# Peptides against a protein of PDB entry 5HOI, part 83

Target 1, 351 residues: chain A of PDB entry 5HOI
Amino acid sequence: FRYMPFSPAGTPFGFTDRRYLTMNEVGYVSTVKNSEQYSITVSFFDVGRFREYHFEDLFGYDLCFLNEKGTLFGQSKTGQIQYRPHDSIHSNWTKIIPLQAGERITSVAATPVRVIVGTSLGYFRSFNQFGVPFAVEKTSPIVALTAQNYRVFSVHYSQFHGLSYSLSELGTSSKRYYKRECPLPMSLPNINSDMKKDANLDYYNFNPMGIKSLFFSSYGDPCIFGSDNTLLLLSKWRSPEESKWLPILDSNMEIWKMSGGKETTDIHVWPLALAYDTLNCILVKGKHIWPEFPLPLPSEMEIRMPVFVKSKLLEENKAILNKKNEIGADTEAEEGEEDKEIQIPVSMAAE

## One batch from the design tools (peptide; made by RFdiffusion4, then SolubleMPNN)

Design b1_p13_6_s1 (from b1_p13_6 with S1M S5K V8I)
Fold by OpenDDE base, seed 4:
Structure b1_p13_6_s1 (fold): chain B 351 residues (1-351), chain A 13 residues (1-13)
Amino acid sequence: as target 1 above (351 residues)
Amino acid sequence: MIPAKEAIKELLS
């Protein structure tokens, strides 16, 4: 097994000189190989809020995480990381993460308040947004990271135990675990089935875990999208005994339905984010399961949340509305019909 | 953003 650098929704080069380092709801980061150098472009979906920028990458950054305040880059082999704020107010900073022999940075994450580095040996390194270190923790080998505010969702891999996950909060003085290396019920790529298509082999070599992306929902729930094209959401993570993964979307089934039952074997969902009850994604047509260049416009795929998730969403929406009303913003409460029968995803309908 | 149903229709056209 080889630990590969993971970035959320990152794409391989394939047969091209360019790839996406990462993409999410904020934007997309591309890199173009030019001889021994790379040109990195940080692009945004909200072109009114953010200005696209580019720079020459002499290090060959293979890790990236984009947030609303900046972009974190990492080089998996050298241990170099760079944080680039989108604004000119804050300076760029670089740091070298000390790596042991054969250790690689496997994933990086950044929020406006935290930078996280995970390694193939399971070193979990936390920093503030200025690169000031908080702690180093030894965990199981980290294969993927995402973060929102102070919260970190980490995916771990063991040859003996398969995939596990942690959910933690990085306070100023301590790390709190909500979940610590709990089993992750995500299917690994099936080498024998997937290797029959050259494009799947290229993707497998790029991402052996088949994790297309992981993110926090707008409600702060951990989400993961695997090689099976199922979106999993971690529900009730604050209650240890009630915590469960919910298969909230089978994207292949949903594409099939939206097509009117046509063959859609060349149409793929590339996940970006979960905003409320909508999966923000790129719909990809072609041999590759990942978006090529130019990047297609993001699509919104409605997710029929299970009833017990929708109740929390409604409570959180009411809490957001109440906060807006306290701030004197006349947002017309669209009285969303409370009684819209949440069709349980067909995959959860027991026959 | 484009509704996924419309985007699928366009991709199948």
Scores: peptide ipSAE 0.530, ipTM 0.954, DockQ to the pose 0.647
Fold by OpenDDE base, seed 1:
Structure b1_p13_6_s1 (fold): chain B 351 residues (1-351), chain A 13 residues (1-13)
Amino acid sequence: as target 1 above (351 residues)
Amino acid sequence: MIPAKEAIKELLS
């Protein structure tokens, strides 16, 4: 096994000189190989809110994380990281992360308030948005990171224990764990079945964990999208004993249904974000399971949330509606949508 | 954003 640099929804170069370093609901970061350097472009879906920008990359950044305030870049081998605010108000900053012999930065994450660096030796490094260090913690080897506000979702790998996850909150003075290196019930890519297609081998060499993306939902629930194209959501993570992974979307099954039962083996979901009850994704047609250039328009895929996640949504929507009503916005409460029976897919009802 | 059902129909046309 080789630790590879991971970025959410990052794509391989394949046979091209260009790839996506990362993409999410905010936008997409691309890099193009030039002779001795790279050209990086940071693009946004909301072109009215953000201005696209580019720069020359002399370091060969292979790690990226995009948020609403800036982009974090990392070089897995050298330990260099750079944060670039989207606005011109805040300055760019660069830092070198000290790496041991053979250590790699495996993932980076950034929120408007935190920067996180994870390594192949399991060093978890936390910073503020200005690159001021808070702490260094030794964990199991980190393979993926995402963050929202003060919360970090980390995926770990051990050759002996497989995949695990942590969910932590990075306060000002201390790190709190909600989950600490708990088993992650995600299937790893099957080398023997998938290696028959050259395109799958290229992707496996780029991302041996098969984690296409991980993110927090709009409700702050950790989500992961693996090689099986199933979206997993961590429910009830505030209650240690009640916390469970929910398979909230089989994307292959949903594509098949939406096609009217046609062959859809060449149509792929590339996950971006989970907004409410909708998976924001890129739909890809072709040999490669990842988007090429130009990037297709994002698609919205409705998810059949389990009853428990709907009840939480209804409570949160009622709380939002009650707050709007307290502010004197006459939003007529359409009472009528309570009774949409969650048809549990027959495949989940058969056990 | 495009509804996935419409995007899939377009990709299959």
Scores: peptide ipSAE 0.529, ipTM 0.953, DockQ to the pose 0.652
Fold by OpenDDE base, seed 2:
Structure b1_p13_6_s1 (fold): chain B 351 residues (1-351), chain A 13 residues (1-13)
Amino acid sequence: as target 1 above (351 residues)
Amino acid sequence: MIPAKEAIKELLS
């Protein structure tokens, strides 16, 4: 096994000089190899809110995380990280992460308030948005990170224990764990079955864990999308004893249904984000399971959220509405969505 | 954004 740099929904170069470093609901970051240099472009889906920008990368950034306020870049081998605000008001900053011999930055994440660096030796480094360090923690080897606000979802790998995950909150003074190195019930890529197609080998070499992406939902639930094309959502994570992973979408099954039962073996879901009950994704047709250039328009795939997840979302929405009503905000609540019969995914119907 | 069902129809056309 080799620790590779991971970025959410990042694509390999393949046979091209260009790839996506990362993509999500905000936009996509591309890099083009120009001899020994790279040209990085930060593009946005909402062209009304954001202006596309580019810069020359002399370092060969292989890690990226995009948020609504800026882009974090990292170089896995050198330990260099750079944060670039999207606005011109805030300054860019660069920092070198000290790495031990053979250590790599394996993943980076950034929110408007936190920067997180994870390494192949399991060093978890936290910073504020200005690159001021908070702490260094030793964990199991980190293979993937995502973050939303103060929350961090980390995926760990051990040769002895397989995949695990942590969910933590990075306060000003302390790190709180909601989950700490708990087993992650995600299937790893099967080398023997999947590698019969050259395109799968290239992707496996780029991403040995097969994690296409991980993100927080709009409701702040950790999500992961593996090589099996199943979207897993961590439900009830605030209650450690009740916390469980939910297979909320089999994307292969949903593509098959949407096609009317046609062969769809060349159609692939590339996950971006989970917004409410819709998977924001790129639908890709072809040999490669990842989007090429130009990037296709994002698609919304409706998720039949399990009843107990929708009920929780309805309760959270009711609690938000009740709080707004207590604050005297005359927001006309559209009453109409209470009675929508919650379709359970067929894969979650008990036999 | 486009509905996935429409995008699939376009990809299969």
Scores: peptide ipSAE 0.528, ipTM 0.953, DockQ to the pose 0.622
Fold by OpenDDE base, seed 3:
Structure b1_p13_6_s1 (fold): chain B 351 residues (1-351), chain A 13 residues (1-13)
Amino acid sequence: as target 1 above (351 residues)
Amino acid sequence: MIPAKEAIKELLS
C-alpha cells in the first residue's frame, strides 16, 4: 500500500497530459503538464461571481482544495503549500510544511478561515487563512480531508484497523472532537474483481482508497462517496451515541432507474457536493469513471433523504434563521415551500 | 445545472 495525494473529486492523468486536481460545487481546478512545468487553471461554475484564472506551476502541485474565497495547493513530496485567494484583496502565500523522511502530505483542505494539512504519518497541521499555524497534532495516518467553516472531516487509514474518520471543530483556542478516529463503514476497492479493466487499475493506482470525494453537505453533515458509488452521510454527529452513517444514495441504482432499466454500466456519477437534498455531480459516459476534458455540465440528482434527517435539517435551518433575525439581519423570509412527504427509499425502510 | 434524469436520457440517446 502507498499513501497517495488525495484531493476531493481529483482525477488521474491516465494517458493524458492533463487532469483535474479537484472539483466541487464552486468549480474545478485543472493542471496541464508542459515539459517540466505545469499550467494550472482555476475555473468556476458561477462565471458571473468569479473570474477564471491561471498560473504557471513550477512545483508540480498534486494536492488541491477549492473554496468560495480561494484555492489551496500542495506538493505531496516537498511539503510546499500555496494559498491563492480568488480576489486581489488578499495576497497569495506560500509555506513549506516540514516533512520527515518518507512522509507525504496526503490531503489538504481550506475554508475562508482555516487551512488544514494532513500527512501519511498522521500529522494534522492547522493554520488560519493567512498561513499562521495554530497546532500540530499526531493522529492515525490521514488519507483524506475536507473542511467547512471551522469543521474538519478527516479520513484515516491503518493497515491494522482499516478506515476511520474524525469530525473536529478548529476553534480559536482548541480543537474539539465530535468524532475521533471512529470506524468508517466504507468498502475499499476490490482489487481482484474490478481491476480486470486497465482504466480501473489506473484509477486505483491514483486513489487506492477509492474515495471519489468527501465534502460537507449544505447542512454541515460529513459526506463521503466511495468506490461502491454509494453516498454516505454522517447523521446525528452532535450526539455521539446516535451518530450513524446513512447510505443516502446508491448512484448506480439511481442511474439505472432514471434510464428506465437500461444497461448503464458505462454511465458514472462523479460527485461534487450535496446541496440540501440534491447531489451535484458530473455524469460521465465512457470507459473512465472520471470526467475527461472538456468538463460536462454539472447534473442535479435528487436524494430521498430519510424523513428524520430532513426534519432535523429543517429545524436547524429554522433555528439558524431565528438566530439571524434576533441579531437584526433583515433577511426577507422567503415563504417555506410545503412539506412534501419524501418517501423513504425501500432500502432504508427495512430498519 | 441539468436534472440528472434529463442528462442520463441525453447520454443514452
Scores: peptide ipSAE 0.531, ipTM 0.954, DockQ to the pose 0.635

Design b1_p13_6_s2 (from b1_p13_6, 5 letters changed)
Fold by OpenDDE base, seed 2:
Structure b1_p13_6_s2 (fold): chain B 351 residues (1-351), chain A 13 residues (1-13)
Amino acid sequence: as target 1 above (351 residues)
Amino acid sequence: MIPAKEAIAELLK
């Protein structure tokens, strides 16, 4: 096994000089090889809110995380990280992460308030948005990170225990764990079955864990999208005993349904984000399971969330509404009590 | 953004 740099929805170069370093609901970061340097472009889906920008990368950044306030870059081998705010008001900063012999940065994440670096030796490094360090923690080897606000979803890999995950909150004074190195029930890529197609081998060499992306939902639930094209959502993570992974979307089955039962073996979902009950994704047609250039327009795929997730969302929305009402905001929110009958995914209705 | 169903219909043309 080889630890590879992971970025959410990052694509390989393949046979091209260009790839996506990362993409999500905010936008996409591309890099183009220009001899010994790279040109990085940070592009946005909301062109009214953000302006595309580019810069020359002399370091060969192979890690990236995009948020609404800036972009974090990392170089897996050298340990260099750079944060670039999207605005011109805040300064860029660069830092070298000290790496041991053979250690690699495997993933980076950034929120408007935190920067996180994970390594192949399981060093978890936390910083504020200005690159001021908080702590260094030793965990199992980190293979992927995402973060939202103060929360971090980390995926770990051990040769003995396989995949595990942690969910933590990075306060000002301490790290709280909601989940700590718990088993992650995600299927790893099957080398023997999937590698019959050269395109799958190239992707496996780029991403041996098959994690296409991981993110927090708009509701702050950890999500992961594996090589099996199943979207997993961590439900009830605030209650450690009740916490479970929910297969909320089989994207292959959903593409098949949307096609009217046609052959869709060349149509692929590339996950970006989960916004409410919709998967924001790129739909890709072709040999490669990842988007090429130019990037297709994002698509919204409705997710029939399991009853237990929708009920929690309704409770959280009711709790938000009740808090607004207690604060005396005279917003006439129409009581649209549409008891929309929660259709259980057919895969869950067979139990 | 476009509905996935419409995007699939375009990809199947």
Scores: peptide ipSAE 0.566, ipTM 0.958, DockQ to the pose 0.620
Fold by OpenDDE base, seed 3:
Structure b1_p13_6_s2 (fold): chain B 351 residues (1-351), chain A 13 residues (1-13)
Amino acid sequence: as target 1 above (351 residues)
Amino acid sequence: MIPAKEAIAELLK
């Protein structure tokens, strides 16, 4: 096993000179090898809101995180990180993360208010959006990070304990844990069964954890999409005793259903984000489980959220709306139809 | 964005 640099929905080079460093609901970041240099392009799905930009990368950035305000880049071996705002109002900044011998940056995340760096030795480093450091914490080895606002979802790996996760909030004064290194019920890639195809071996060498992506839902729930193509959502994370992972989508089963029961072994879901009850994804056809170039248009896959998740989300949205109304923000709430009977996914209806 | 059902139907052509 080797700690590899992880970025959400990042793709390998394979036999090509180009790959996606990351992609999500905002856009996609690509890198192209040009001799000893790289050309990075930051592209957006909302071309009206954002302008595509590119730059020459002399460092060979192998880590990336895209948000609505900027892009964080990292070099896993050197410890260099760069934050690039999408607008010209804020300047780019670069820093070197001090790494021990053999330590690697394994993941980076950025929100409009926080920058997070995780390492193979379990150093968790937090910064503000301007690169001002807050703290360094020692955790179990970090293999993946995502963040939304002040919240961080981290995945950890131990050879003894397997996968674990943490959910934390990075306030101004302190880090709060909602979950701290709790078991993550995600299967690791099976080396023996799936690696008979060269394409699967290439992907495993790039991403040995098989985590295709992790993100926060639009409601702020941690989501992870593993090698089993199941979307897991962390429900009730505010209540430590009630918190559970929900298998909210078997993407292979949903592709099979949507095909009308045809063979769909060459059709793959590449996850981007969960917006409400819809998985934004790239549908990929071919030998590779990841999107190639050009990037296909994103697809929307409806998820039958469990009734108890949707009800809680509606209550939380009503509570957020009521708080906004108490603060004097005149946002006309369209009264959306409450009564659509949410059929529980068949995989959840067996309890 | 494209509905996944339509995108799959196109990929199966």
Scores: peptide ipSAE 0.565, ipTM 0.958, DockQ to the pose 0.634
Fold by OpenDDE base, seed 1:
Structure b1_p13_6_s2 (fold): chain B 351 residues (1-351), chain A 13 residues (1-13)
Amino acid sequence: as target 1 above (351 residues)
Amino acid sequence: MIPAKEAIAELLK
């Protein structure tokens, strides 16, 4: 097994000189290889809020994380990281992460308040948004990171125990764990089945874990999208004993249904984010399971939330509506949508 | 954003 640099929804170069370093609901970061250099472009879906920018990359950044305030870059081998705010008010900063012999940065994450670096030896390094270090913790080898506000979702890999996950909160004085290296019930890519298609081999070599993306939902629940094209959501993570992974979307089954039962083996979901009850994604047609250039427009895929998640969403929506009503916004509550029967897929009702 | 159902219908043309 080889630890590879992971970025959320990052794509391989394939046979091209260009790839996406990362993409999410905010936008997409591309890199183009020019002989000895790279040209990086940071693009946004909301062109009214953000201005596209580009720069020359002399370091060959292979790690990226995009948020609403800036972009974090990393070089897996050298340990260099750079944070670039989207605005011109805040300065760019660069830092070298000390790496041991053979150690790699495997993932980076950034929020408006935290920067996180994870390594192949399991060093978890935390910083503020200005690159001031808080702590270094030794964990199991980190293969993927995402973060929202002060919260971090980390995926770990052990050759003996497989995949695990942690969910932590990076306060000012201490790290709190909600989950610490708990088993992650995600299927790894099947090398023997997937190696029959050259396109799958290229992706496997780029991302051996098959984690297409991981993010926090709009409700702050950890989500992961694996090689099986199933969206997993961590429910009830605040209650350690009640916490469970929910398969909230089989994207292959949903594409098949939306097609009217046609052959859809060449249509692929590339996950970006989970916003409320919709998966924001890129729909890709072709041999490659990842988007090429130009990037297709994002699509919204409605998810049939399990009853328990829907009840929580209804409570959260009622709480948001009640807060809006307390602020004197006369938003007529359309009472009418309570009775949409949650059709549980027959495959989930049979066990 | 485009509804996934419409996007799939366009991809299947």
Scores: peptide ipSAE 0.565, ipTM 0.958, DockQ to the pose 0.653
Fold by OpenDDE base, seed 5:
Structure b1_p13_6_s2 (fold): chain B 351 residues (1-351), chain A 13 residues (1-13)
Amino acid sequence: as target 1 above (351 residues)
Amino acid sequence: MIPAKEAIAELLK
């Protein structure tokens, strides 16, 4: 087994000179190989809010994380990282992460307030948005990272224990764990069944964990999308005893339903983000399970959130609305749409 | 963004 650099929704080169380093709800980062150099382009879905920019990459960045304020780049072998704010008012910064012999940066994450670096030896390194270090922690080997505000979702791999996850908050003075190296009930890619197609082997060599993406939902819940094309959401993570992974979408089943039961074996979901009850994704048709160039327009796939998640979101939204009403903003509440009966999918009724 | 149902219907043409 080899630890590979992971970025959320990153794609392999395949037979091309270009790939996506990362993509999410904000945009997509592409790299093109130009002889011994790379040209990186940072593109955005909201072209009114952001301007596309490009630069020459002499280092061969193979790690990327995009947020609303900037882009973090990393080189897995050299340990170089670069943060590039989208706004030209803020300066770029570069840092070298010290790596041991054979150690690799496996994932990077950035929020407007934190930069996180995870390694194949399980070094978890935290920084502020200016690259000032906070701490170094030793964990199990890190294979994937995402972050939202002060929260970090990390995926770990052990040859003996398989996949685990941590959920932590990086305050000013200390790291708090909500979850620490708990079992992650995600299926790993099955080499024997799935590798019958060369395209699946190329993707496995690029991403042996099969994690297409991981993100926080708009409500701040950790989400992961594996090789089985199931979207998992970590529910009730604030209550250690009540926390559970919810399979909120089988994307293969949903594509099949939306097709009217046609053959859809060449249609693939590429996950971007979970916004409320919609999965933002790229729908891909073809031999490759990942988007090629040009990038197709993003699609919205409605998720039948489990009743308990909808009820909690309704309670949290009511609590937010009640707090807004206590603050005296006279915004006329338009009368909320009717309680449409949540049809529980038949696959959940088999307990 | 495009509704996934519409996008799938276009990809199946």
Scores: peptide ipSAE 0.566, ipTM 0.958, DockQ to the pose 0.642

